# Ledger of designs, part 67: peptides against a protein of PDB entry 1IK9

Target 1, 211 residues: chain A of PDB entry 1IK9
Amino acid sequence: MERKISRIHLVSEPSITHFLQVSWEKTLESGFVITLTDGHSAWTGTVSESEISQEADDMAMEKGKYVGELRKALLSGAGPADVYTFNFSKESCYFFFEKNLKDVSFRLGSFNLEKVENPAEVIRELICYCLDTIAENQAKNEHLQKENERLLRDWNDVQGRFEKCVSAKEALETDLYKRFILVLNEKKTKIRSLHNKLLNAAQEREKDIKQ
Target 2, 207 residues: chain A of PDB entry 1IK9 as posed
Amino acid sequence: MERKISRIHLVSEPSITHFLQVSWEKTLESGFVITLTDGHSAWTGTVSESEISQEADDMAMEKGKYVGELRKALLSADVYTFNFSKESAYFFFEKNLKDVSFRLGSFNLEKVENPAEVIRELIAYALDTIAENQAKNEHLQKENERLLRDWNDVQGRFEKAVSAKEALETDLYKRFILVLNEKKTKIRSLHNKLLNAAQEREKDIKQ
Target 3, 195 residues: chain B of PDB entry 1IK9 as posed
Amino acid sequence: MERKISRIHLVSEPSITHFLQVSWEKTLESGFVITLTDGHSAWTGTVSESEISQEADDMAMEKGKYVGELRKALLSVYTFNFSKESAYFFFEKNLKDVSFRLGSFNLEKVENPAEVIRELIAYALDTIAENQAKNEHLQKENERLLRDWNDVQGRFEKAVSAKEALETDLYKRFILVLNEKKTKIRSLHNKLLNA

## One batch from the design tools (peptide; made by RFdiffusion4, then SolubleMPNN)

Design b2_p13_1_s2 (from b2_p13_1, 8 letters changed)
Fold by OpenDDE base, seed 1:
Structure b2_p13_1_s2 (fold): chain B 211 residues (1-211), chain C 211 residues (1-211), chain A 13 residues (1-13)
Amino acid sequence: as target 1 above (211 residues)
Amino acid sequence: as target 1 above (211 residues)
Amino acid sequence: SLIEEIEKLVDES
């Protein structure tokens, strides 16, 4: 089961933060349980896949688009743009929400809720879920932080090895060329010396022929 | 202000999860606000630095050690080892907690709380704090995950460059040696040829003198 | 010396 708790403001009680819990299996399209609380009272309702389909049909909206709007309205809370307006009657237990566009507001959905007899149990369970989620997210954060620190060390280590390899390659090339030049110069000197000996021998032979 | 919410079990109500909120400035030693709720009622009390010092003195415990025990008791909740037992009288609003050791249990601290007139406001604020903490931790998790993925890519990139540098160093050494061998062999062949010419010239001169 | 090693490598080749 997936779950999302959101803060919402009701039009009837704008000063009292309400909490909207939505719980579903796999996809919101398959239906969901909605729970509303003000920290004192709680109300719950089950919305079936059939009701979601009927609401989409009544709105003449494509089901996937409608479910997308439901997801935005019910799982994001009223985003900072007041795009969604929430209404609830405690007397009728009727919950409805509107999407506010620039030139038109329309009812996006409506649900009949039932007042929970023991709201404290719902509130305790909701707080437990929040605390469990905090604990899980903290453990994930600590793990990711340790992994980041490991990866950064590993990166620095291989970067340092890479820089040493680059420098070692340049040093190797320079050293090999220097050594090669020394050997080559020795062989060039020997060739020059041998040529001079050949020239001298030829000059001496030409002198010996001229007696 | 720092804040921690914990689940606790009261000895008087072991089936009803209570929530213990502790709020403090910088250090728990400087005093704290404690709030208890069952999701229906709430109780709060302020514990001063002086009261913490007095409780430590009454226990004949070093203050830093006592604050360390307070931190474990009040901020961790009852850890899985039932090391701390929490007691609360709704009639007297007296909250106390014990540390359970193998051979002795002792009262670690006690606080007089006051019943909150509007518990719904405290509960709503507590849920708001939990939701804010979840949102912050989710944003941190997403950031750390993206950073991990970046660091992993950067590590793979530099590792691949390092491996290429190692291979390029070995290839450079091999190539330079091969080229040097070719040039040196040419010079050695030239030296051998010049020596043979010198030997032939000497043999011809010795023939001409014998003639 | 590496000169001797280069010379040796060239003599063995």
Scores: peptide ipSAE 0.020, ipTM 0.841, DockQ to the pose 0.808; fails the geometry check
Fold by OpenDDE base, seed 5:
Structure b2_p13_1_s2 (fold): chain B 211 residues (1-211), chain C 211 residues (1-211), chain A 13 residues (1-13)
Amino acid sequence: as target 1 above (211 residues)
Amino acid sequence: as target 1 above (211 residues)
Amino acid sequence: SLIEEIEKLVDES
């Protein structure tokens, strides 16, 4: 089961924060349970897959698009932009919500709710879920923090090895060239010496021919 | 202000989860406000720094150690080990808690609470705090996840550059040695050729002298 | 060393 709790404001009670809980299995499209609470009373309703399909058809909206709008309205909370307006009558237990666009406002959905007999149990369970979610998110954050610290160490280690490799490559090239030049210069000196010996031998032979 | 909400079980109502909220400024030692709720009623009490000091003195416990035990009892929730037992009388509004050790149980603290007139407001604010904490932790989680992905990319990039540097170093050494051997062998061949020319010139001169 | 091998190759020839 998936669950989302959102803070909402009702048009009838704008000074009192209400909480809208939605719970569903796998997908919101397969139906969901809504619970509304003011921290004292609670109201619950079940919305079936067939009702969602019928509402989409009545709106002449594609089901996936309609479910997408339901998800934005019911799971996102009242975003800061007042895009969704929530209405509830405690007398009729009728909950409805509107999407407010720049030039057009329209009803997005409506649900009949039933007053919960033991609202304290629903409220306690809601708080328990919030506390469990906090604990899970904290554990995940601690894990991610440790993993980030590990990755940063691993990056520094490889970066340091890379810099050493660059320096070692440059040093190797320089050392090999220096050593090669030394050996090559020795051989060049030997070649020059042998040429001079050949020139001297030729000059001596020319002298011996000239008696 | 810092705040912690914990799930607790009262000895008098073991089947009903209660919530213990503690709020304080900077340090628990400077005093705190406690709120107990069952999701229908709420009870609040203020504990001053002077009361904390007096309780530590009455227990013959060092203040820092006592505050450390208060923190474990009141902020950790009932850990799975039943280390702390919580008691509350709705009639007397007397809240007390015990530390259960292997061979000894002792009262760790006690507070007089007052019944809140508007428990729904306290419950709503508690739920709001939980939702805000969830949102903050989610945002932190998303940030840490993005940072983790960045660090992993950066590690892979440097690792790939390092491996290329290692390969380039080995290839450079091999290439330089091959080139140097070729040039040195040319010079050696020239030296051998010049030595042979000197030997021939010496043999010709010996023939000319015998003639 | 590879340099000693190069030097040796230089001296043996």
Scores: peptide ipSAE 0.023, ipTM 0.841, DockQ to the pose 0.418; fails the geometry check
Fold by OpenDDE base, seed 2:
Structure b2_p13_1_s2 (fold): chain B 211 residues (1-211), chain C 211 residues (1-211), chain A 13 residues (1-13)
Amino acid sequence: as target 1 above (211 residues)
Amino acid sequence: as target 1 above (211 residues)
Amino acid sequence: SLIEEIEKLVDES
């Protein structure tokens, strides 16, 4: 089961933060359980897949688009843009919410909730879920931090090896050329010496012929 | 201000999860505010630095060690080892906790709490803090995840450059040796040719002298 | 290239 808790403001009680809990299986489209609390009382309702489909049809909206709007309204809380307005009557237990656009406001959905007999249990369970989520997110943060530290070390190690490889390549080229020049110069000196010996031998022969 | 919320079990109400909120400035040693709630009622008390010091002295414990035990008891919740036992009387508003060791159990501390008149506000604020903490931890997780993905790309890039550098170093050495051998072989051939010319010239001179 | 320079230095004696 997936779950999201958000804070909302009700038009009827704008000074009291309410908490909207939505629980669903795999997809919000398959239906969900909605719970509203003010930290003292709680109200819960079940919304079926058929109700979601009917609301989409009544709105002449494609179901996937409608569920996309439900997800934005119910799972994100009231974003700072007040795009979604929430209403609840404690007397009728009727919850409804509207999408507010610049030129158009319309009801996106409505639910009948039931007052929870033991709100303390629902509130405790909600706090437990928040604490569990904090602990899980902390464990993920610690894991990601350790992995970042590992990756940074590994990057520094290979970067240092790469820099050494570049320097070693340049040094190798320079050393090989120096050694090669030495050997070539020895061979050049030997060639020059042999040419001089040939010239001297030719000059001596020319002297012996001239008697 | 620093804050920690933990879940605890009271000896008097072992079937009902209670929430222990501790709030402090910089260090727990400087004093703290403790809040207990069952999701319906709340009780709050202030513990001063002087009370912490007095409790440490009464226990004949070094203050830093005592604060270390307070931190373990009050900020970690009841760990699975039941090392800390929590007690609360709703009638007297007296909260106390014990450290349980194998052969010794002793009271670690005690606080007089006051019943909160508006528990819903305290509970709402507690839930808000949990939701804020979740949002902050999610933002940290997303940041760390993006950083991990960056570091992994950077590692793969430098690793690939390093492997290319190693291969290029080996190829450079091989290519340089091949080119050097070609040039050296030309010089060796020229030396051999000049030596043969010298030998022939010497043999011709020896023929001319015998003639 | 440095090799071409070496080759040239070798051909030019």
Scores: peptide ipSAE 0.022, ipTM 0.841, DockQ to the pose 0.263; fails the geometry check
Fold by OpenDDE base, seed 4:
Structure b2_p13_1_s2 (fold): chain B 211 residues (1-211), chain C 211 residues (1-211), chain A 13 residues (1-13)
Amino acid sequence: as target 1 above (211 residues)
Amino acid sequence: as target 1 above (211 residues)
Amino acid sequence: SLIEEIEKLVDES
């Protein structure tokens, strides 16, 4: 079971934060349980897949698109854009919500709810779910933080090895060039010496021919 | 203001989860506000620094150690060890809790609470705080996840650069050796050629003398 | 030494 709790404002009671809980199995399209509470009273209704399909048909909207709008309305916690208006009659237990566009508002859905006999149980269970979610998210945060610290250490270790490799490459090149220059200079000196000996031998031979 | 909500079980109502909210400024030692709720009723009390000091003195416990025990009792949400027992009288509004050790239980603290006139406001505000905490923790989780993905990419990039640096170092060494061997061989060949010319010149001179 | 190794490599070539 998946569950989302959001805070909403009812048009009838704009000063009192209400909480909208939606519970579903795998997908919102398969139906859901909606629970509304003001922290004192609670109201619950079950919405079937057939009701969702009927509402989509009545709206002439494709079912997946309609479910996408339901998800935005019922699960988002009305984002700062107040795009969704929520209405509830405590007398009729009729819940309906509208999508407000720039030039048009239209009813997106409506549900009959029933007043919960023991609202304290629903409220306690809702708070328990919030506390469980907090604990799970804290554990995830601590895990992700430890992984971040590990990855940062591993990055620093590889970076340090990389910098050592770069420096060692440059040092190797410099050392090899220096050593080779020394050997080449020795061989060049030997070549020059041998050329001078050949020139001297040729000059001596030319002197020996000239008696 | 710091705040912690925990679930507790009262000895008087073990089947009904109660919620213990503690609110404090900077440190629990400076005093706190305690709120108890069963999802229908709420009770609140303010505990001063002087009351905390008096309770520590009455227990013959060092204040910092006592506050450490208060933190474990009131903020931990009674961990799976059931080390703390909570008692509340709805009639007297007297809240007290005990630490249960292997062979001894002792009263750790006691507070007079007052019944809240509008418990629905306290409950709504408590749920709002839970939802805010969930949203904050979700945003932290998403941030940490994105950072983990970044650090993993950065690690892979440095690792790939390091491997390229290692391979390039080995390739450089091999290329330099090959090039230098070619140049040295050329110089050695020239030296051998010059030595042979010197030997031939000496042999010709020895023939000219024997002639 | 690397010089000796280079010299050896040059003598073997």
Scores: peptide ipSAE 0.021, ipTM 0.841, DockQ to the pose 0.870

Design b2_p13_1_s3 (from b2_p13_1, 9 letters changed)
Fold by OpenDDE base, seed 1:
Structure b2_p13_1_s3 (fold): chain B 211 residues (1-211), chain C 211 residues (1-211), chain A 13 residues (1-13)
Amino acid sequence: as target 1 above (211 residues)
Amino acid sequence: as target 1 above (211 residues)
Amino acid sequence: DIEKEIEELVNKS
């Protein structure tokens, strides 16, 4: 089961932060459990897939689009923009939320909740979930940090080896060419010497023919 | 101000998870604010640096060691081992905790708390802090994950370049030697040809003299 | 032997 807790402000009690918990299986479309608390009282309701479909139909909205709006409203909390307004009557236990666009505000959905008899248990469980989530995320952060440090070391090591390989390749090429030029120059000198000996021998023979 | 919330079990109410909040400035040694809640009621107390020093003295414990024990007891929650037992009287508002070792249990500290008149506000603030911490940790996790993916790509890229550099160095060496051998063999052949011409010229001259 | 000279140059590097 997936779960999201968000902070919301109710139009009726804007000074009192409320917490909206939504719990669902796989997808919000399959239905969800909604819990609202003010830190003293709690209210819970179950929303079925059929109710979600009915609300989408009543709005004349495509179901996938409607579920997309539900997800934005109920799981993101009030994002930075006051795009969603939440209303709750403690008397009727009626929860509804509206989407506010520039020129149009419309009711996105409504749910009947029930007052929880033991809100302290619901609040404790909510806090436990938050603390467990913090612990899991901290462990993940520590793991990712250690992995980052490892990857950075490994990158630096390979980079250093690569730079040494480049330099060694250039040095090898330079050394091989220098050594080769030396050997070639020796052979070239020997060829020149042999040519001069041949020229001298030919000149001596031409002198011997001329007595 | 630093803050830690932990889940604890009170000896008096072992079935009811309590939450222990500790808030401090820079170090726990400088004093702290402790808040206890069961999700319905809350109790708060302030512990001064002088009280911490007095508790350490009363225990005949070195202050740094005592603060180390306070940190383990109050900030870690009940670690996996039942090393710390927490006691609270709702009537006296007296909170105390014990360290349980194999053969010795001793009171580590005690604090007078005051019942909060509006526990809902304290609970809401506690939940807000948990949610803010979750959001911050999630953002950090996403950042670290993206950094890990980047570092892994960068490592793979450099590793691939390094392997290519190694192979290119070996190929260069082999190619240079092959080319050098070819040129040297040509020069060697030319030297051999010139020597043969010199030998023939010398033999012809020796024939001309015998004539 | 030129090949030997090259091999010696290789082995001395």
Scores: peptide ipSAE 0.019, ipTM 0.844, DockQ to the pose 0.112
Fold by OpenDDE base, seed 5:
Structure b2_p13_1_s3 (fold): chain B 211 residues (1-211), chain C 211 residues (1-211), chain A 13 residues (1-13)
Amino acid sequence: as target 1 above (211 residues)
Amino acid sequence: as target 1 above (211 residues)
Amino acid sequence: DIEKEIEELVNKS
């Protein structure tokens, strides 16, 4: 089961933070359980897949788009953008919310809730879920931090090896050229010496012919 | 202000999870506020630095060691090791906890708490803190994940460049040797040709002298 | 010695 808890402000009680919990299986489209609490009382309602489909039809909205709007309204929390307005009557247990656009506001959804007999149990379970989520996220953070430190070490190691390889390539080329020039110059000296010996032999032969 | 919330089980109410909140400035040694809640009622007490010092003296324990034990008891939560036992009387508002070792159990600390008049406000604030902590940890997780992905890309890029550099070094050495062999062989051929010319000139001169 | 190795390779070719 997936769950999201969000802070909301009710129009009727703007000074009191309420908590909106939504729980669902796999997808929000398949239905969900909504829970509202003020830290003292709790109210719960179940919304079926058929009710979601009917509400989408009544709104003349495509179901996937409607579920997308429900996901934003119910799972994002009241972000600072005041895009969603929440209303709840404790007397009627009627919960409804509106989407506020620049020039148009419209009712996005409504739910009948039931007052929970033991709100303390619901509140305790909600706090437990928050603490479990914190612990899981902390463990994930510690894992990611250790992995980042490992990756950074591995990067530094291969970077240092790469720089050494570049330098070694340049040094190898320079060394091989130097050695080649030495051997080549030795062969050039031998060629020059042999040419001089040939010239001398030719000059001596020309002297021997001239007797 | 730093804060830690933990789940605890009271010996008097083992079926009901309680929440133990501890809040402090900089260090637990400087004093702390303890809050206990069951999701319906809340109890709060303030523990001063002087009370912590007095309790350490009464226990004949070094203050740093005592604060270290308080930190484990009050901030770790009741881990599955049942190392700490928690007791609370709603009638006397007396909270005390024991450390359970293999062969010895002893009282580690005790606090007088006061019942909170508006427990819903304390519970709402506690839930808000949990939600804020979740959001902060999620943002940190997303940051670390993106950094991890960046570091992995950077590692793959430099690793690929390193492998290319290794191959290029080996290829350079092989190519330079091949080129050097070609030039040296040309010079050796010239040397052999010049030696043959010298031998022929010497043989012709020896014929001319015998004539 | 690369010089000797080059010379030996050149002498074998």
Scores: peptide ipSAE 0.023, ipTM 0.844, DockQ to the pose 0.880
Fold by OpenDDE base, seed 3:
Structure b2_p13_1_s3 (fold): chain B 211 residues (1-211), chain C 211 residues (1-211), chain A 13 residues (1-13)
Amino acid sequence: as target 1 above (211 residues)
Amino acid sequence: as target 1 above (211 residues)
Amino acid sequence: DIEKEIEELVNKS
């Protein structure tokens, strides 16, 4: 089961933060449980997949698009743009929300809720979920931090090896050329020596012919 | 201001999860505000630096060690080892906690709390803090994840360059040796040719003398 | 010794 708790403001009580919990299986489209609380009272309702489908049809909206709007309204909280306005009657337990566009506001959906007899249990469970989520996220953050530190070490190690490899390649090339020049110079000296011996032999022969 | 919310169980109400909020400035040693709630009622008390010092002295414990025990008791929640037991009287508003060792249990501290007139405000603020903490930790998690992905890419890039450098070094060495062998063989052929010319010249001279 | 290896390679050729 997935859940999201959002902070909302009711038009009827703009000074009091309310909390909207939505719980669902796999997808919001399959239906959900909605819970509203002000920290003293709680109200809950179940919304079926059929109700979501019917509301999409009544709005002449494609179901996936409508569910996308539900997700924005019910799971984002009152985002910074006040795009969604929430209304609740404690007397009728009727919850409805509107989408506010520049030139038009329209009702996006409505739910009949029931007042919870033991709101303290709902509030405790909600706080427990928040604390569990904090603990899970902290553990994940600590893990990611350690992994980042490992990756940084590994990067530094490979970078250092790479730099050494580059330097070693340049040094190898230079060393090989130096060694080859030495060997080639020895062979050149031997060639020069042999040429001089040939020239001397030719000069001696010319002297011997001239008696 | 720092704060921590912990889940605790009271000896008097073992079936009902309670929440212990501790709020402090810089260090727990400087004093703190303690808030207890069951999701319906709330109780708050202020603990001064002088009270903490006095309690440490009364226990014949070094202050830093005592504050370390306070931190474990009040900020860890009921850790898995039930090392700390919490007691609260709703009638007297007296909160006390004990450390349970194998052979000895002793009172670690006590606080007189006051019942909050508007517990809903305290509960709403507590939930708001939890939601804000979740949002902050999620943002940090997303950041660390992106950084991890970056570091992994950077590591792969350097590793690939390193492997290419190693291969290029080996190839360079092999290529240089091949080129040198070719040049040296040319010089050897020239040396052999010059030696043969010298031998022939010597043989011709010996014929001319016999002639 | 690269010189010796080069000389040996050059001498074997």
Scores: peptide ipSAE 0.024, ipTM 0.844, DockQ to the pose 0.782; fails the geometry check
Fold by OpenDDE base, seed 4:
Structure b2_p13_1_s3 (fold): chain B 211 residues (1-211), chain C 211 residues (1-211), chain A 13 residues (1-13)
Amino acid sequence: as target 1 above (211 residues)
Amino acid sequence: as target 1 above (211 residues)
Amino acid sequence: DIEKEIEELVNKS
């Protein structure tokens, strides 16, 4: 079962933060349990897949789009833009919410809730879920941090090897050219020496012809 | 202000999860606010640095060691080993906790709490803190995940450059040797040609002398 | 052998 808890403000009680818990199996479309609490009282309702389908039809909205709006309204909380307005009557236990657009507000959905007899149990379970989520997220953070530290070490190691390889390539090129120049100079000197010997031999032959 | 919320079990109410909130400034040693709740009622007490020092002295424990035990008891919750036992009287508002060792239990500390008049506000604030912590940890997780993905890309890029550098070094060495051999062979051929010219000149001179 | 001369030079320095 997946769960999301969001803080919301009711139009009737704007000074009191309420908490909206939504619990579902695999997809929100298959139905969900909605729980509202003010930290003292709690109210719960079960919303079926059929009710979701009926609300989508009543709105003339495609079901997937409607569920997408439900997800934004109920799981994200009121985003920073207060795009969703929540209304609840504690007397009738009627919960409804509206989407506020620039010039138009429209009802997105409505649910009948029931007052929970033991709100403390619901609140305790909600806090337990929050603490479990914190612990899980902390463990994930610690794991990701250790993995990042490993990756950074591995990166530094390869970077250092790469820099050594670049330097070694440049050094190799320079060394090979120096060695090559030395050998070429030796061969060039030998060629010059042999050329001089040929010139001398030609001069001696010219002397021998001149008796 | 730093805060930690832990779930605990009271000896008097082992079936009801309680939540222990501890809030402090910079260090637990400087004092803290302790809040206990069962999701319906709440109790709060302020523990001063002087009270912590007095409890350490009464225990004949070094203050730093005592604060270390307080941290384990109050901030970690009962670890999986139930090393700390929590007791609370709702009548007297007296809270005390014991450290359980293999053959010995001893009182670690005791605090007078006061019943909160508006427990719903304390509970709402506690839930808000949990939700804020979840949101912060989720944002950290997303950041660390993105950074991990970046580091992995950067590692792959450097690794690929390193492998190319290794291959380029080997190719450079091979290419330079091939080029050097070609030039040296030209010089060697020129030396051989000049040597043959010298031999021919010597043979012609020997013919001219026999002539 | 020029290859050997190059190799020897490369190995000696």
Scores: peptide ipSAE 0.020, ipTM 0.844, DockQ to the pose 0.114; fails the geometry check

